# Peptides against a protein of PDB entry 3ZN8: the designs that were tried, part 30

Target 1, 125 residues: chain A of PDB entry 3ZN8
Amino acid sequence: LEEYDKIQKKMEDVMEGKGKLTLRDVYAQIIALRKMGPLSKVLQHIPGLGIMLPTPSEDQLKIGEEKIRRWLAALNSMTYKELENPNIIDKSRMRRIAEGSGLEVEEVRELLEWYNNMNRLLKMV

## One batch from the design tools (peptide; made by RFdiffusion4, then SolubleMPNN)

Design b2_p13_5_s2 (from b2_p13_5, 7 letters changed)
Fold by OpenDDE base, seed 5:
Structure b2_p13_5_s2 (fold): chain B 125 residues (1-125), chain A 13 residues (1-13)
Amino acid sequence: as target 1 above (125 residues)
Amino acid sequence: SSALFKLIADFLR
């Protein structure tokens, strides 16, 4: 519960233009959420989720857990400079990250695309 | 919805 409140406050600060969401922030949030247990437990702590999202199937939860694990591997293979400023990640850096994490380059691209989409969403709110 | 909800919802897409 305490970790949830910290994450929410951080996200509110970013949405209010008090900060920029970085991959370091994403990493910290994922780690904090993992302390709450598996994705199923994390979702149970989100107020109103049961009203706004259909309850995911067990298979969907497993897929989500695997995706989180892969993205953590990618994030763990990034330099501090890359985490703070993901825009510097060129093709060479992306390949290094993929090789270091045991992922395909396309999986690293997917993470970066998600990050970019999230930042766009936060700017529209 | 909470900022966290939006983050997670987009993450799962």
Scores: peptide ipSAE 0.119, ipTM 0.694, DockQ to the pose 0.350
Fold by OpenDDE base, seed 3:
Structure b2_p13_5_s2 (fold): chain B 125 residues (1-125), chain A 13 residues (1-13)
Amino acid sequence: as target 1 above (125 residues)
Amino acid sequence: SSALFKLIADFLR
């Protein structure tokens, strides 16, 4: 709870819109998206997405919503230092995060792998 | 922000 409050205060004080994508940025973005409603509604508000990508099926939207909930649980179980520098997350930290979030370790690993792939992709754009 | 949205959407698809 205390760590969450520190993250929230820093998010309010430091809207770093410039620099390397962190899990803090991912977390902030997911929270902002969730305020817009379910994934289906969120995707409708993303300009150009419907032109560039086929509309997800209803089943894909359900899977996506579940995945978002699981990732939020994982992110909420991370320390601020881990959110800012996910590379410090070793096997021990990953197990702690999994246990704290009620997830399998493999699901936490999947989130980290996704993050790493995203950072690589963003450097190419 | 738009790039992140697109990438998240691509992953969740």
Scores: peptide ipSAE 0.124, ipTM 0.703, DockQ to the pose 0.448
Fold by OpenDDE base, seed 1:
Structure b2_p13_5_s2 (fold): chain B 125 residues (1-125), chain A 13 residues (1-13)
Amino acid sequence: as target 1 above (125 residues)
Amino acid sequence: SSALFKLIADFLR
């Protein structure tokens, strides 16, 4: 919980424009949330989420869990420089990450696209 | 809390 609170505070600072969300931040947050259990349990512990989001189906939770697992594999295959500045990840780096994680290059691309979308959303707040 | 909600919401979509 303490680590979670630190990450939340950092996310608040990012939302206030005091920083940028990195893949390191995303990774740390995912790991902290995973310590609470499977995605279903994590979602149950987040007040108000059930009000803002429809309760995911069991199938959606399963898909989400698998996607988290795969993206964590990709993140574990990144260098510290890549985690701090994902914009440096070119085609060669993306291929290396994919090979190192046992993923398709497209899945690494999807992670990066998701990250870019998150950063755009955070900048709008 | 709102940032986490957005992160999770977008992740699940």
Scores: peptide ipSAE 0.121, ipTM 0.703, DockQ to the pose 0.370
Fold by OpenDDE base, seed 2:
Structure b2_p13_5_s2 (fold): chain B 125 residues (1-125), chain A 13 residues (1-13)
Amino acid sequence: as target 1 above (125 residues)
Amino acid sequence: SSALFKLIADFLR
């Protein structure tokens, strides 16, 4: 709970424009969420989710869990410098990360695109 | 809570 609260506070600081979301923050958040249980249980603990989003199907939850597993593998294959500054990840680094994680380069690119989109959204709020 | 919600919403999208 304390680690989760620290991550939430950091995410709030990012949302307030006081910081930048890094892949290290993403990694920490995923680990914190995993401590709460599977994605289905985590989603049940988010107030207002059922009001704003349709309840995910069982298949969507399975896809989400698999995606989390794959992204964790990618994140575990990144260097500290890459986690802190994902913008340095070029095609060569993406290929290395993909090989190290057993993923396709496209899956690593998808993670980076998601991260970039999240940072854009956080800056707009 | 809002940040986590946005993270998850974007993740599932």
Scores: peptide ipSAE 0.125, ipTM 0.707, DockQ to the pose 0.347

Design b2_p13_5_s3 (from b2_p13_5, 7 letters changed)
Fold by OpenDDE base, seed 4:
Structure b2_p13_5_s3 (fold): chain B 125 residues (1-125), chain A 13 residues (1-13)
Amino acid sequence: as target 1 above (125 residues)
Amino acid sequence: SSALFQLIADHLR
C-alpha cells in the first residue's frame, strides 16, 4: 500500500507537470499492480474506474498477465539510462533488449510506442 | 483515477 501511494503521488506530480514519467516509473507501477492481483481487481479499487470499465474475461486477464510479464522482461533487460530516458533506445539497443528478454524486437518496439503515447497523453493533462 | 492504469487496461483489452 505504501509503495502504491508513492506511485500514485508520482503520477499526480507528472500529471501536474512537476515531473516526467519514465520507464522506471512504469516498472514500479507494474510491480505494484502485480502485488495487488489481477488488473481488474486493481482497477476496482480506483474510484470510478471499477464502475465504468467492464470486467475483463478470464481469458483476457490471462492474456494481459502474459503481456505484462513480457514487458517486465523487456524492462529488466534495459539499462538504468534507458529506463530513465527511453528516447535513447535506438535499433541496436532495441535488438539487445529483445535478445536479452527473449522477446521479438517488435514487442520491444510496441512497449516503447506505448510509453511514448502515454507520455504524450500525460503532457496533455 | 490513474491515467497509467487506464492506459494499461486499454492496452490489455
Scores: peptide ipSAE 0.097, ipTM 0.666, DockQ to the pose 0.422; fails the geometry check
Fold by OpenDDE base, seed 1:
Structure b2_p13_5_s3 (fold): chain B 125 residues (1-125), chain A 13 residues (1-13)
Amino acid sequence: as target 1 above (125 residues)
Amino acid sequence: SSALFQLIADHLR
């Protein structure tokens, strides 16, 4: 819960234009969410809210979990500098990360694109 | 909020 609160504060700061979301922040958030479970699952246990939230199918959950597992492998293969500044990740770094994580370069690129899109959305809020 | 990150993540999946 303490780590969760730190992540929330960081997210709030980013939303307020104070700092930036990094892959380190994303990593921490993913880990926290995996420990507590998705907020949607938590909210589903609240009477009256479960009916308003779409319930992902078991297959969708499995696919999501696999994607997270693969991305965590990539993140674990990144240096601190790369996690803090994902924009420095060039083709050579992507290849190293991919090889270190057992992923295709395209999967690493997909993660970076996802991060970039997320960061853009956070700046819009 | 915690919900916001999850919401953003869901929209990007």
Scores: peptide ipSAE 0.081, ipTM 0.650, DockQ to the pose 0.294
Fold by OpenDDE base, seed 2:
Structure b2_p13_5_s3 (fold): chain B 125 residues (1-125), chain A 13 residues (1-13)
Amino acid sequence: as target 1 above (125 residues)
Amino acid sequence: SSALFQLIADHLR
């Protein structure tokens, strides 16, 4: 919970334009979510909210878990400098990360594109 | 917001 609170505060700072979301932040959040479980599952145990939230199928949960595992592999294959400054990741770095993580270059590109889009959205809030 | 983290998690899935 303490780690989650730190990440939440960091995210709030980013949303307020006081900071920048990095891939390190993404990594930390994924780890925190794996420990606590998805908020949707927690909310489903709250009377009245479980009716409003769709319950993912077991297959959807497995697919999600696999995707998270793949993202973690990519993140674990990045250098500290890349995690802090994803914008330095060029084609050569992407290829190295892909090879190190057992992913396709396109999957690494998709992760970076997602990050860039997310960071842009957070800056607009 | 905790909702933001959930959005990130959902997108990662």
Scores: peptide ipSAE 0.094, ipTM 0.655, DockQ to the pose 0.412; fails the geometry check
Fold by OpenDDE base, seed 5:
Structure b2_p13_5_s3 (fold): chain B 125 residues (1-125), chain A 13 residues (1-13)
Amino acid sequence: as target 1 above (125 residues)
Amino acid sequence: SSALFQLIADHLR
């Protein structure tokens, strides 16, 4: 609970242009979400989202949780430097991360693309 | 609200 509040405050600071979102921040947030239960349940605690988000089926929740578990495996296979500055992740690093996590290179690429899209969005706000 | 959560939700849909 306290960890969740700290992460939210940090995300708010990033949204205000006072900080930079890193994969370390993403990792911390995912861990906090898992402690609170299914992702959909956590999202319902966000003001305004609980009204707009349809209640996912149990099967959809399981699929989402599996995706998060895969991303955590990738994040756990990254070095601290890579988590802090994902832009240093080249093709060689990406392959190492994939092999270490038991994922396909494309799955690691998907995570990085998601992160890049998030950062672009934050800069436009 | 965290933009991160919104984007995660969008990708899970």
Scores: peptide ipSAE 0.091, ipTM 0.657, DockQ to the pose 0.420; fails the geometry check

Design b2_p13_5_s4 (from b2_p13_5, 8 letters changed)
Fold by OpenDDE base, seed 5:
Structure b2_p13_5_s4 (fold): chain B 125 residues (1-125), chain A 13 residues (1-13)
Amino acid sequence: as target 1 above (125 residues)
Amino acid sequence: SSALLRMIAEFLR
């Protein structure tokens, strides 16, 4: 709970232009959420989500859980320097991360693209 | 809570 609050504050600071979201922040957020249980339980703890998002099917939840697991594997295969500054991840680093995590390079690219899109979204609000 | 919601929204997109 305390870690969760710290991550929320960090995200608020980023939204206010006081900081930058890193993959370390993403990693910490995922770990904090996993402490709450499976994705289905996590979603139940978000006020107003049922109003803003359609209730996911059981199959969608399973797909989501697998995605989270794969992204954690990728994040666990990154160096601290890469987590703090994902922009340094070139093709060679991305291949190493993929090999170390048992993922395809395209899956690592997808994570990085998501991260970049998230940063853009947070800066627009 | 709003930040987490945004992250999840992007995850599901």
Scores: peptide ipSAE 0.127, ipTM 0.701, DockQ to the pose 0.338
Fold by OpenDDE base, seed 3:
Structure b2_p13_5_s4 (fold): chain B 125 residues (1-125), chain A 13 residues (1-13)
Amino acid sequence: as target 1 above (125 residues)
Amino acid sequence: SSALLRMIAEFLR
């Protein structure tokens, strides 16, 4: 709960332009969510989600859980410098991360693309 | 709450 509050505050700071969302923040958020259980259980605990988003299908939840596991593997294979500043991740670093995590390079690229899109979205709100 | 919702929305998109 304390970790969750810290993450929320960080997210608020980023939304107010007082900070930057990093992959370290993403990692912390994923870990905090995982402590609540599987993705299906996590989504049930988020007030208002059912109003803003269509209810994910069971298949979508399974895909989401698998993606979380893969992304955690990728994040665990990153250096602290990469987590704090993902923009330094070039093709060589991305290949190393993929090899270290047992993922395809394209999956690591997908994570980075998601991160970039997330940062853009948070700045628009 | 809003930030988490946005993160989930982007994750599931």
Scores: peptide ipSAE 0.133, ipTM 0.708, DockQ to the pose 0.343; fails the geometry check
Fold by OpenDDE base, seed 1:
Structure b2_p13_5_s4 (fold): chain B 125 residues (1-125), chain A 13 residues (1-13)
Amino acid sequence: as target 1 above (125 residues)
Amino acid sequence: SSALLRMIAEFLR
């Protein structure tokens, strides 16, 4: 919970225009949430989520769990510099990450795209 | 909590 609170505070700071969300921050958040159990359990523990989001189907939860697993593999294959500044990840780095994680390059690209979208979304608040 | 909710929302989208 303490680590979770630190991550939340950082996310709040980013939302206030202080700093940037990195893949390290995202990784830490995902890991912290994963300690609560599978995605279904995590969602049950987040107050207000059921109000803000429709209840995910079983299939959506399964897809989400698999996506988390695959993206964590990719994140585990990144360097500290890449986690802190994902913008440095070029085609060569992306290929290395994919190979190191056993993923397709497109899956790594999808993670980076998601990150960029998330970072934009947080800055809009 | 709002940031986390957004992250989850975007993740599930």
Scores: peptide ipSAE 0.153, ipTM 0.722, DockQ to the pose 0.343
Fold by OpenDDE base, seed 2:
Structure b2_p13_5_s4 (fold): chain B 125 residues (1-125), chain A 13 residues (1-13)
Amino acid sequence: as target 1 above (125 residues)
Amino acid sequence: SSALLRMIAEFLR
């Protein structure tokens, strides 16, 4: 709970323009969510989700769990500097991360694109 | 709670 609260506060600070969401923050968030159980259980505990999102199908939940597993592998293959400053990740770094995590470069790129989209979204709110 | 919801929404997109 304390770790989750810290991450939530960090996200609030980012939304208020007081900070930047990093991949380290993303990693911490994923780990915190995993402590709550599988994605299906996590989603069930989020009030208002059913209002904002349709209830995911079982197949969508499986895809989500697999995506989380793959992204964790990618994050575990990043350096501390890359986690703190994902913008330094060039094509060479992406290839290294992909190779180290057993992923395709496109999957690493997808994670980075998601991260960039999240940062943009959080700054707009 | 809103930040987590946004993260999940973006993740599922």
Scores: peptide ipSAE 0.126, ipTM 0.701, DockQ to the pose 0.340

Design b2_p13_6_s1 (from b2_p13_6, 5 letters changed)
Fold by OpenDDE base, seed 3:
Structure b2_p13_6_s1 (fold): chain B 125 residues (1-125), chain A 13 residues (1-13)
Amino acid sequence: as target 1 above (125 residues)
Amino acid sequence: SRFEEEVLSLLLS
């Protein structure tokens, strides 16, 4: 709950042009959500999501849970500097992170692409 | 929040 509030404040700052969303923030948010339980339980706590997303099947939830585990593994394999400044992650760093987390390089790239998209989105709001 | 929605959207897509 405390981490959630911190992340919300961080997001507000970013939207106001103050600061930058980092992967540290992303990590904290994922952990905060995980405390609510599996995806099935998390989804029911987000009122607006049901309108924007179709109801996921059980298989989709399982896939989502696995993806969360994979992303957490990737994040846990990053250095503090990388978490704070993901833009420094080049191909060499990406490969190291992938190897350390047991992921494919493409999966790490996907995480970074998602981060970049989210950061751009927040600045537009 | 928008952030939560986007996280979940990507995880479920």
Scores: peptide ipSAE 0.244, ipTM 0.746, DockQ to the pose 0.125; fails the geometry check
Fold by OpenDDE base, seed 4:
Structure b2_p13_6_s1 (fold): chain B 125 residues (1-125), chain A 13 residues (1-13)
Amino acid sequence: as target 1 above (125 residues)
Amino acid sequence: SRFEEEVLSLLLS
């Protein structure tokens, strides 16, 4: 819970222009959420989300859990330098990460693209 | 948070 609050503050700082979102932050956020249990339980602890998102089906939850697993695998396959500076991840690094995590390169690319978009959006908020 | 929402949305898609 304390770690979760720390991460939330980090996100707020980034949104205020006091920092930069890194994949380390993403990793920490995922881990913090996972500590609350399976995705179904996690969703229950997020106020307002139940209003904004329809109640996920069992299949959707399974898909979500699998994606969490995959993201964690990718993140766990990254070096500290890559986590802190994802922009250094070139094709060679991306392939290594994919191979190490058992993912397709496209899946790693998707994560990185999402990160880039997220980081840009947070700076705009 | 916005970040939380985006992560969750991506995970559920």
Scores: peptide ipSAE 0.261, ipTM 0.763, DockQ to the pose 0.126
Fold by OpenDDE base, seed 5:
Structure b2_p13_6_s1 (fold): chain B 125 residues (1-125), chain A 13 residues (1-13)
Amino acid sequence: as target 1 above (125 residues)
Amino acid sequence: SRFEEEVLSLLLS
């Protein structure tokens, strides 16, 4: 819960143009959510989500759990400098992260692209 | 939160 509150404050700051979201923040948020249990239980604790997202099937939940696991593996394979400044991750670093996490390079690229889009979105709000 | 919603949306997509 403590980490959860920190991330919420961080997001508010970013929305106000005070700093930026980092992958370290992303990691902390994922871990905070995982403490609530499996994805199915996490979804139950988010008010209004059932209105915005369709109810996932059991198969979709399994796919979601696998994706969470894979993203955590990627994040765990990054250095602290990379987590704080993901923009320094070049092709060489991306390949290292992929190999270290057992992922395809394209999967790491997907994570980074999502991160960049998220930052842009938050700054536009 | 908005962040949680976006993360979940990504994970479930």
Scores: peptide ipSAE 0.254, ipTM 0.753, DockQ to the pose 0.126
Fold by OpenDDE base, seed 2:
Parts: structure tokens; sequence; C-alpha cells
Structure b2_p13_6_s1 (fold): chain B 125 residues (1-125), chain A 13 residues (1-13)
């Protein structure tokens, strides 16, 4: 709960222009969510999400769980410096991270792209 | 939170 609240405050700060979202924050958020249980249970704790997202099937939940594992693997393969400042991650670093996590480079790129989009979105709000 | 929603959307994509 403490970590969760910290992340929420971080997001608020970012939206107010008092900081930036990092991959460390993303990692912490995922871990915090995992403490709540499997993806199915996590979704149950987010009222209104069903309005934006259709109720996932069992297969979709399995896919989601696997994706969580993959994202965590990628994040665990990053250095602290990379987690705090993801913009330094170039093609060479992406390849290293991919190899270390057992992922394709494209999967790492997808994560980074999502991160960049998230930061842009938060700054616009 | 918005962040949670976005993370979840990514994970479910």
Amino acid sequence: as target 1 above (125 residues)
Amino acid sequence: SRFEEEVLSLLLS
C-alpha cells in the first residue's frame, strides 16, 4: 500500500510538472499490483475499467500474465541508470536487455514506446 | 488510477 501510494503521488507530481515517470516507477507499480494477486484479481479492484476494456477471457488473462512476466524480465535486466533514465537506452542497450530477458528486441522496444507515450500523456493532462 | 489503467491496457494488449 505504501509503495502504491508513492507511485500515485509520483504520477501527480509528473502531471504537475514536478518530475518525470521512470521505468523504476513502472516496475514498482507492477510489483505493487502483483501483490494484490493474479491479473484477474487485480482487475476486480479497478472499478470502471470494464467500461473502457471488455471483460477479458480466460485466454486473455493467461496472455496478460505471460506479458507481465515478460515485462518484469525486461525491467529486471535493466541497470538502475536505465530504469531512472530510460532515454539513454539505445539500440545496443535494447539488444542487451532483450538477450538478458529472453525477449525479442521488438518487445523491449514496445515497452519503451509505451513508456514514452505514457510520459507524454501524463504531461499533457 | 490512470497509470494502472494504462499499464493494464498494455499488459492485456
Scores: peptide ipSAE 0.259, ipTM 0.761, DockQ to the pose 0.127

Design b2_p13_6_s2 (from b2_p13_6, 6 letters changed)
Fold by OpenDDE base, seed 1:
Structure b2_p13_6_s2 (fold): chain B 125 residues (1-125), chain A 13 residues (1-13)
Amino acid sequence: as target 1 above (125 residues)
Amino acid sequence: SRFEEELLALLTN
């Protein structure tokens, strides 16, 4: 619950333009996802921001779990500087991260793209 | 994992 509150506060700060979503925040969200639910649930608790989340199918859960596993591997292969400032991750860094995590470069890119999309979404809300 | 333990500690304090 404490972690949930921290994540929620961070998300609120980002939405209000008082902070920036980082991959550390993403990491925290992923950890919380396994315990309490996805970011959408966090957002549902923010006043004025409600997202209707359909119940995932069993197949979707399995896919999600695999995605989480792979993304965590990528995140654990990043430096603190990269986690705080994902925009510095260039091709060389992506390759290193991919190799260190046993992922394809495209999978690392997908994570970063997801992060960028999420960051934009939060800033627009 | 390079930072998993450190990150977990940092994020779950």
Scores: peptide ipSAE 0.030, ipTM 0.577, DockQ to the pose 0.049
Fold by OpenDDE base, seed 2:
Structure b2_p13_6_s2 (fold): chain B 125 residues (1-125), chain A 13 residues (1-13)
Amino acid sequence: as target 1 above (125 residues)
Amino acid sequence: SRFEEELLALLTN
């Protein structure tokens, strides 16, 4: 709960232009969510999500859980500097992270792309 | 949160 609150405050700061979201924050958020249980339970705790997203099937939940596991593997393969400043991750670093996590480079790229999009979105809202 | 929603959207995509 404490980590969750920290992340929420940081998100607010980012939205106010007082900081930036890092992959460390992403990692912490994922861990915080995992403490609430599997993805299915997490979804139940998000009001309004059911309005925006259809209820995922059991198969979709399994896919989501696997994706979380894969992203955690990628994050665990990053250096502290990379987690704090993901923009330094070039193709060479991306390949290293992929190799270290047992992922395809494209999967690491997807994570980074999501991160970049999230930061842009938070600054605009 | 918006973060959670976007994360979930990606995970369920």
Scores: peptide ipSAE 0.173, ipTM 0.718, DockQ to the pose 0.125
Fold by OpenDDE base, seed 3:
Structure b2_p13_6_s2 (fold): chain B 125 residues (1-125), chain A 13 residues (1-13)
Amino acid sequence: as target 1 above (125 residues)
Amino acid sequence: SRFEEELLALLTN
């Protein structure tokens, strides 16, 4: 709960333009959410989500859960500097991260693109 | 919670 509150405060600061969302923040949030159970259970605890988003199929939830596991492996293979400043991750760093996590380079690139999209979206809210 | 919603939206789409 304490860590969750810290994450929420960080997100509020980012949305107000007082901070920057990093991969460290993303990692912390993913871990916090996973403590609530499988992705299917997490979705049930978010009020209004069912109204704002289409209900994912069971297969989509399974795919999402696997994606999270793979992304966590990638995040665990990043340095602190990379987590704090993902923009420094070049092709060499991506390859290292991929090899260390057992992922394809394209999967690491996908994670970074997802992060960029997430960061842009949060700043718009 | 807003972060969570956006995260899940990106994961499911």
Scores: peptide ipSAE 0.061, ipTM 0.626, DockQ to the pose 0.131
Fold by OpenDDE base, seed 5:
Structure b2_p13_6_s2 (fold): chain B 125 residues (1-125), chain A 13 residues (1-13)
Amino acid sequence: as target 1 above (125 residues)
Amino acid sequence: SRFEEELLALLTN
């Protein structure tokens, strides 16, 4: 819960243009959410989500849980410098991360693209 | 949070 509150404050700073979301922040947020239980339980604790998103099937929840696990593996394969400054991750670094995490390079690209889009979106709001 | 909502949207879609 302590880490959760810290990340929320960080997000507020980013939205106000006073900071930058990093992959370390992403990692901490995922871990904080995982402490609440499986993805199905996490979704139940987010007010308004049931209104904005369709109720996922059990199969979709399993797929989502696997994706989270895979992204955590990628994050655990990054250096601290990469986690803080993901923009330095070039093709060589991406390949290393993929090999270390047991992922395809395209999956690592997907994570980085998601991160970039998230950061841009938070600054826009 | 907005982060949670967007993350979940990406994971479920």
Scores: peptide ipSAE 0.172, ipTM 0.714, DockQ to the pose 0.126; fails the geometry check

